# Ledger of designs, part 89: peptides against a protein of PDB entry 3ZOQ

Target 1, 223 residues: chain A of PDB entry 3ZOQ
Amino acid sequence: QLLQDSWWNQLKEEFEKPYYQELREMLKREYAEQTIYPDSRDIFNALHYTSYDDVKVVILGQDPYHGPGQAQGLSFSVKPGVKQPPSLKNIFLELQQDIGCSIPNHGSLVSWAKQGVLLLNTVLTVRRGQANSHKGKGWERLTDRIIDVLSERERPVIFILWGRHAQMKKERIDTSKHFIIESTHPSPFSARNGFFGSRPFSRANAYLEKMGEAPIDWCIKDL

## One batch from the design tools (peptide; made by RFdiffusion4, then SolubleMPNN)

Design b2_p18_3_s3 (from b2_p18_3, 8 letters changed)
Fold by OpenDDE base, seed 5:
Structure b2_p18_3_s3 (fold): chain B 223 residues (1-223), chain A 18 residues (1-18)
Amino acid sequence: as target 1 above (223 residues)
Amino acid sequence: SELDKILAELEEKYGPIP
């Protein structure tokens, strides 16, 4: 099966639907004819690293980084050895100011994912050098379903929604059960308008503690 | 087909398309 059991049980029906079959066929053509990121085996890394039951926090991105070697199937995350993109740098700046973490010498957020931070993009593939090139091709329907099944979960989830695109998903989240942390996007174009000082990391941990859950160790060790 | 060959090569390098 494509996903680990906990996610497969939630999403298996989606993979049988025509929209996903069409998406899959599109992806086959795209990967054959274009340079597509991330590697096909890494498309669902967010779900591989964080099981459905283990999700504590969700951080939504739009689509993968479209430069060589960057995307690793996790929102905002880049493979080790890759220069930190501007938005990620700002995330680490806020992390430092929020809870005192050192800025890591790499951009991999895998340590967050392994602790229950679902690093989900709404679109999971992109053409090299062409941001949003796979927008509207079917990914959004699948990722909306991911949000839906998490919203339906009885165990609370914390959704961190940076920027308008992510915040549009708020209507899908049952706020009677789940928590939302909102701010402007960490992009250099918007970070100074509300992202900096929003303290999403300490706020997320505060919610987790209130729920009787173990907090996330947001600090990332150097490699 | 040529596409099948390309896909096979890509699968070897990048894994199967989900």
Scores: peptide ipSAE 0.055, ipTM 0.776, DockQ to the pose 0.039
Fold by OpenDDE base, seed 4:
Structure b2_p18_3_s3 (fold): chain B 223 residues (1-223), chain A 18 residues (1-18)
Amino acid sequence: as target 1 above (223 residues)
Amino acid sequence: SELDKILAELEEKYGPIP
């Protein structure tokens, strides 16, 4: 069994479909012939850390970081000891301004994942140094299904959609049940156009409180 | 095959391909 039970019950049929088998065969070739990130064991870390039932918040990314040692299978997150990428630095700046958290000395968002923040990229692998190199190869169909099954869930989810790419997924989300937090992307190219000051963390917690759920402790401790 | 050997080595180091 590839995934923990709660996700497996939702997604097991996808793994038997031709598109995923083709994706898997492609990945076998890519991992054999190229340097691919993240490590294959880390591809589904977002689903490993956050069960289907435990999802409170979803933060969508595009594809993994494509530099050595960066990607850990969680959107925007980097392994400890890795320099924080510009977008992640901006995320922490907004976090500080929004709710007063200190800037952590690392870029791991695992503590968010363990609290029910699904850090999902739409594409789950990338070739070294080649952003979007695995775009259109089948991951989007699987991750669309992940969004779909969350949208179908009765218990509400908060979707944080930074930038146009993530916002395109809004059409798959039942906004009568689920909450959307939208802004420009945290990238240096767009952050000043709406991401800064968007206060996604306090807003997410406000929604959680309205649902009678425990808020996320967004503050990240130093390692 | 040679590919199978490479994949086996990679799986040992990085885990199986999902």
Scores: peptide ipSAE 0.072, ipTM 0.759, DockQ to the pose 0.038
Fold by OpenDDE base, seed 2:
Structure b2_p18_3_s3 (fold): chain B 223 residues (1-223), chain A 18 residues (1-18)
Amino acid sequence: as target 1 above (223 residues)
Amino acid sequence: SELDKILAELEEKYGPIP
């Protein structure tokens, strides 16, 4: 099976649907003809690191970084040794101001994923140097389903929705069961208009504590 | 086909397309 058991049980039917088969065929061509990110093994890393049952927090991104060696299948995250992108730098600045964490010497958010932070992009692949090149090809339908099955889960989830694109998914989230943290996007173009000072990390932990769950250790150790 | 060969090489290096 493609995914670990908890996610496979939720999503296996999607992979049999025509839209995903078409997406897969498109991806085969794209990976053959173009440089596509992330590596094909890493496409579902968000689901590999964070099981369906272990999801505590969801952070939605749009699509992977499109530069060499950057994308690792986790929203906003970059592989160790890669320069931190502007949005990620702002995320760490907010993290520092929010809860006092030091800015790490790398941009990998794997430690968050391992603690139950689902770092999900709505589109899971991209052509090198071409942002949104795989938009509207089928990923959004799958990732919408991911949001849907999380929304249907009885155990509450915290959804962190930065920017308009992520916030459009709010209609799919049962707010009677789940928590939403919204602000502008961490991008340099929007961060000063609401992202900075939004304190999503402390707010998320506050919700977790209210739910009787262990908070996330958002602080990232140097490598 | 040539595509199949390319795909095989890519799968070896980057894993299968899910």
Scores: peptide ipSAE 0.047, ipTM 0.734, DockQ to the pose 0.038
Fold by OpenDDE base, seed 3:
Structure b2_p18_3_s3 (fold): chain B 223 residues (1-223), chain A 18 residues (1-18)
Amino acid sequence: as target 1 above (223 residues)
Amino acid sequence: SELDKILAELEEKYGPIP
């Protein structure tokens, strides 16, 4: 099977649907004819690192970084040794101001993923140098289903929705069961308009503690 | 086909298309 058991049980029907078959055929052509990120084995890393049952927090991104060696299948995250993109730098600045974490010397958010932070992009692949090149090709239907099955889960989830694109998914979230943290996007174009000072990390942990769950250790160690 | 060969090589290097 493609995914570990907990996600497979939630998503297996999607992979048999025509839209996903068409997406897969498109991806086969794209990976053959273009440079596509991330590596195909890394496309579902968000689901590999964070099981369906272990999800505590969801952070939605748009699509993967489109530069060489950047994308690792996790929203906002970059592989070790890669320069931190501007939005990620701002995330770490807010992290420092919110809960006092040091700025790490790398941009990998794998430690968050391993603690139950689902770092999900709505589109899971991209052409090199062409942001949003795989928009509207079928990924959004699958990732909408991921949001749906999390919304249907009885155990509450915290959704962190930065910017308008992520916030458009709020309609799919049962806010009677789940918690939403919203602000402007961490992008340099929007961060000063509400992202900075939004304190999403301490707020997320406050919700987790209220639910009797262990908080996330958001601080990232140097490599 | 030629495409099948290319895809096989890519899958070996980068993993299968999910």
Scores: peptide ipSAE 0.046, ipTM 0.707, DockQ to the pose 0.037

Design b2_p18_3_s4 (from b2_p18_3, 9 letters changed)
Fold by OpenDDE base, seed 5:
Structure b2_p18_3_s4 (fold): chain B 223 residues (1-223), chain A 18 residues (1-18)
Amino acid sequence: as target 1 above (223 residues)
Amino acid sequence: SELEAILKALEEKYGPIP
């Protein structure tokens, strides 16, 4: 059982470990020598927008978008003015079918983050044009710890796990205390095999209401 | 903010990420 503390209190021990020191040194070199996304100031935006205590829902992604101006440190989210990637388009299609939201004219999910939706990638950086280029370099150990400390939290969390990569984290989640919503990934390659019609947004809100918490306003306003 | 505290502590110990 873990107390509901700030992210710093939950993670400070990780930052002292050799793996994170090595990761940090790697990142310094990468940002100096390569084009890395997101901006270094945005790496921890998921934790910035959603405190440890404010987490209601977790949506796991793999790694950031690797195109110019896309990634903003939140899983599946893109900066305003950026064309919506295919997976995000499908997320908004399901959102519309699930709870009737209009498709927004941008791809920023910041409004979700501000309401307690932790938009966490398992890997928090990527090289331009090179998907998974920072896989296995230490981020997964930190983000596993983030999942662990949330699993240990007394107040229940809802984990939305799209696709096999995210679902592999299920073993770290105390399902006697927390809720899991699973489906195939929103990618065009898998969305028709279970993501569409999975209604993760209404299901998440149903759990929140059962717990006596305010539901998420999933509808995103135009900018 | 929590982020600022984390970043400050990390930068002081390990130096800035460019």
Scores: peptide ipSAE 0.161, ipTM 0.815, DockQ to the pose 0.023; fails the geometry check
Fold by OpenDDE base, seed 3:
Structure b2_p18_3_s4 (fold): chain B 223 residues (1-223), chain A 18 residues (1-18)
Amino acid sequence: as target 1 above (223 residues)
Amino acid sequence: SELEAILKALEEKYGPIP
């Protein structure tokens, strides 16, 4: 099977649907004819690191970084040794101001993923140098289903929705069961309009504690 | 075919297309 048991049970039917088969055929062509990110083995890393049952927090991104060696299948995250993109730098600045974490010397958010933070992009692949090049090709339908099955889960989830794109998914989330943390996007173009000072990390942990769950250790150690 | 060969090589190098 393609995914670990908990996600496979939730998503297996999607992979048999025509839209996903068409997406798969498109991806075959794209990976053959173009440079596509991330590595095909890393496309579902968000689901690999964070099982369906272990999801505590969801952070939605749009699509992967489109530069060499950047994308690792986790929203906002970059592989070790890669320069931190501007949005990620701002995320770490807010993290420092929110809960006092040091700025890490790398941009990998794998430690969050391993603790139950689902770092999900709505589109899971991109052409080199062409942002949003795989928009509208089928990924959104699958990732909408991921949001849906989490929304249907009895155990509450915290959704962190930065910017308008992520916030458009709010209509799919049962807010009677789940918690939403919204602000402007961490992008340099929007961070000063509400992202800075939004304190999403402490707020997320406050919700987790109220639910009797272990908080996330958001602080990232240097490599 | 050429495409099949490319896909096989890609699968070996980068893993299968999910």
Scores: peptide ipSAE 0.046, ipTM 0.714, DockQ to the pose 0.037
Fold by OpenDDE base, seed 4:
Structure b2_p18_3_s4 (fold): chain B 223 residues (1-223), chain A 18 residues (1-18)
Amino acid sequence: as target 1 above (223 residues)
Amino acid sequence: SELEAILKALEEKYGPIP
């Protein structure tokens, strides 16, 4: 099976649907003819690192970084040794101001994922140098289903929705059960309009504590 | 086919297409 059991039980029917088969055929052609990110085995890393049952927090991104060696299948995250993209730098700046974490010397958010932070992009692949090149090809239907099955989960989830694109998914989230943290996007174009000072990390932990759950250790150690 | 061969090589290097 493609996914670990907890996610497979939630999503297995999607992979048999025509839309996904068409997406898969498209991806086969794309990976053969173009440089596509991330590596195909890393496409579902967000689901590999964070099981369905272990999800505490969701951070939505749009699509993977489209530069060489950047994308690792986790929203906003980059592989170690990769220069931190501007949005990620701003995320770490807010993290520092919010809860006092030092700025790490790398951009990997794997430690968050391992603690139950689902770092999900709505589109899971991209052509090199072409942002949103795989938009509207079927990923959004799958990732919408991921949001849906989390929304349907009895155990509450915290959704961090940065920017308008992510916030458009709010309609799919049962806010009677789940918590939403919204602000402008961490992008340099929008961060000063509300992202900075939004304190999403302390707010997320406050919700977790109210739920009787262990908070996330958001601080990232140097490698 | 050529495409199949390319896909096989890619899967060996980068993993299977999900």
Scores: peptide ipSAE 0.149, ipTM 0.776, DockQ to the pose 0.038
Fold by OpenDDE base, seed 2:
Structure b2_p18_3_s4 (fold): chain B 223 residues (1-223), chain A 18 residues (1-18)
Amino acid sequence: as target 1 above (223 residues)
Amino acid sequence: SELEAILKALEEKYGPIP
């Protein structure tokens, strides 16, 4: 019998399912034989920082950064001291244009997570230098369940869906209760086709205010 | 965190992820 947690109450059934056990066995092999990111202790950081009940906003990513020292278990976020990846730089450019925030000297989005922004990747691990290497191994089923239980929540959630991959999850979201903010991906390959000027941060806060909730302080302080 | 404790318990039950 495990400790109670807001996420545990929502996900406990998943952890006992065969697919999740198979995923765990796969991960054991991968971490033993390959360099896997993030650190195994950081895999669930998104859930650690943001409880089920405290989720205000969800930002979906695909899978973790696959370079050394980058991934920290939060979508789009990188550890302090790590060069900001191109997509993250574009996120901060849009943040600056949208609501006037300064571009931080680091790429950690932990401050968002602590305020109720669930920074969730659909796949939570990756092999070094091999994007999508853990696709189709079971993570998607768990993260789909995370989306499902949030969709089922009575208290509204704001889902920010950048790019086609994230937008494919829209079918799982009850749009009668929850709000969707969609645009192209912040990647340099797509940002100019709709991400820039989409103003997801002010729009998210506008929805929060409409719900009578405190807005997110999206501005990130320098370290 | 409570979640961390749960995940640790899962590792104890089903084996650790190295």
Scores: peptide ipSAE 0.091, ipTM 0.762, DockQ to the pose 0.023

Design b2_p18_4_s1 (from b2_p18_4, 11 letters changed)
Fold by OpenDDE base, seed 4:
Structure b2_p18_4_s1 (fold): chain B 223 residues (1-223), chain A 18 residues (1-18)
Amino acid sequence: as target 1 above (223 residues)
Amino acid sequence: SEEEEHEERARKREEFAI
């Protein structure tokens, strides 16, 4: 099976649907004919690192980084040794100001994923140097279903929704059960308009504590 | 929009996140 059991039980029906088969055939052509990111083995890394049952927090991104060696199948995250992208730098600046974490010497968010932070992009692949090149090809239908099955879960989830694209997913989230943390996007174009000072990390932990859950250790160790 | 910002940076050959 494509996913570990907890996610497979929630999503197996999606992989049999025509839209996903069409997406899969498209992706086969794309990976054969062009440079596509992330590596095909890394597409579902968000679901591999964070089981359905272990999700505590969701951070939504749009699509993967389209530069060489950057994308690792986790929203906002880059592989070790890769220069931190501008939005990620701003995320770490807010992390420092919010809860006092040092700026890490790398951009990997795998430590968050392993603690129950689902780092989900709405589109899971991209062509090299072509932002949004796989938009509207079927990924959004799968990732909408991921949001839906999390929204249907009895155990509460915290959704961190940076910017308008992520905030458009609020209509799929049962806010009677789940918590929403919203701000402008960490992009240099929007971060000063509300992302900085939004304190998403301390707010997420405050909700976790109220639910009797262990907080996230958001501080990232150097490699 | 964040998408437009992403596309603009991509056009400028800037490393960018969305």
Scores: peptide ipSAE 0.020, ipTM 0.600, DockQ to the pose 0.163
Fold by OpenDDE base, seed 5:
Structure b2_p18_4_s1 (fold): chain B 223 residues (1-223), chain A 18 residues (1-18)
Amino acid sequence: as target 1 above (223 residues)
Amino acid sequence: SEEEEHEERARKREEFAI
């Protein structure tokens, strides 16, 4: 099966639907004819690192980084050895100001994912150098279903929604059960308009503690 | 950079990919 059991039980029906079969056939062509990111084995890394039951926090991105070696199937995250993108640098600046973490020498957020931070893009693939090239191809329907099944979960989830694109998903989230942290996007073009000082990390941990859950260790060790 | 150009295009679309 494509996913580990906890996600497979929630999503197996989606993979049988025509839209996903069409998406899959499109992706087969794309990966054969174009340079597509991330590696096809890494597409579902967010779901591989964070089980359905282990999700504590969701951070929504739009689509993967479209540069060589960047995308690793986790929103905002880059592979070790890759230069930190501007938005990720701002995330680490806010992390430092919020809870005092040092800025790491790499951009991998895998340590967050392993603690229950679902680093989900709404679109899970992209063509090299072509931002949003796989928008509207079927990924959004799957990722909407991921949001829906998390919203339906009895155990509360914290959704961190940076910028308008992520905030458009708020209508799918049952705010009677789940918590939402909203701000402007960490991009240099928007970060000063509300992302900086939004303190999403401490706020997320405060909700986790209120729920009787272990907080996230947001601090990332150097490699 | 490629990422900065992406972010500028994204800002113009009111959509942020990264």
Scores: peptide ipSAE 0.017, ipTM 0.573, DockQ to the pose 0.203
Fold by OpenDDE base, seed 1:
Structure b2_p18_4_s1 (fold): chain B 223 residues (1-223), chain A 18 residues (1-18)
Amino acid sequence: as target 1 above (223 residues)
Amino acid sequence: SEEEEHEERARKREEFAI
């Protein structure tokens, strides 16, 4: 069984579909012939850290970091000891301004994932040095299904949609029961156009509190 | 687009992704 039970019950049928079998065969070749990130065991880390039932918040990314040792199988997250990428630095700047958290000495978002923040990329693998190299290979169909089954869930979810790519997924989200937090992307290209000052962390917690759920401790401790 | 600019920046920096 590839996933833990709660996700497996939602996604099992996808793994038997031709598109996923083709994706899997492609990935076998890619991992054999190229340097692919993340490590193959880390591809589904977002689903491993955050069960289907435990999802409180979703943060969508595009695809993994394509540098050595960076990708952790979690959107925006980098392994400890890795220099914080520009978008992640801006996320921490907004976190500091929003709710007063200190900037951590590392870029791991595992503490968010363990609290029910699904850190999902729409594409789950990438070739070294080749951004979006696995776009259109089948991941998007699986990750769309992940969004769909979360949208179908009775218990509300908060979707944080930074930038146009993530916002394109809004059409798959039942906004009658789920909450959407939208802004420009934390990228240095777009952060000053609306990401800074968007206060996604306090807004997410305000929704959680309204739902009678425990808020996320967004503050990340140093390692 | 924002995505294209971000992808181009990612290609230029090994430390960048959306």
Scores: peptide ipSAE 0.020, ipTM 0.601, DockQ to the pose 0.154
Fold by OpenDDE base, seed 2:
Structure b2_p18_4_s1 (fold): chain B 223 residues (1-223), chain A 18 residues (1-18)
Amino acid sequence: as target 1 above (223 residues)
Amino acid sequence: SEEEEHEERARKREEFAI
């Protein structure tokens, strides 16, 4: 099976649907004919690192980084040794200001994922150098279903929705059960308009503590 | 959106910065 049991039980029916089969055939062609990111084995890394039951926090991204070696199958995350993209740098600046974490010497967010932070992009693949090249090809339907099954979960989730694209998913979230943290995007174009000072990390942990959950250790160790 | 503008500017600069 493509996913671990906890996610497979929630999503297996999606993989049999025509839209996903069409997406899959498109992706086969794309990976054969183009440079596609992330590596095909890394597409579902967000779901591999964070089980359905272990999700505490969701951070939504749009689509993967389209530069060589960047995309790790996790929203905002870059592989070790890759220069931190501007939005990720701003995330770490806010993290430092919010809860006092040091800026790590790398951009891998795997430590968050392993603690229950689902780092989900709405689109899970991209062509090299072509942002949004796989937009509207079927990923959004699958990732909407991921949001839906999390929204349906009894155990509360915190959704961190940076910027308008992520915030459009709010309509799919049962706010009677789940918590939403919204701000402008960490992008240099929007970060000063509300992302900085939004304190999403401490706010997420405050919700977790209120629910009797262990907080996330957001601080990332150097490699 | 500011993200789309950022992405478009990033694409034009070959600088991905979401």
Scores: peptide ipSAE 0.020, ipTM 0.605, DockQ to the pose 0.153

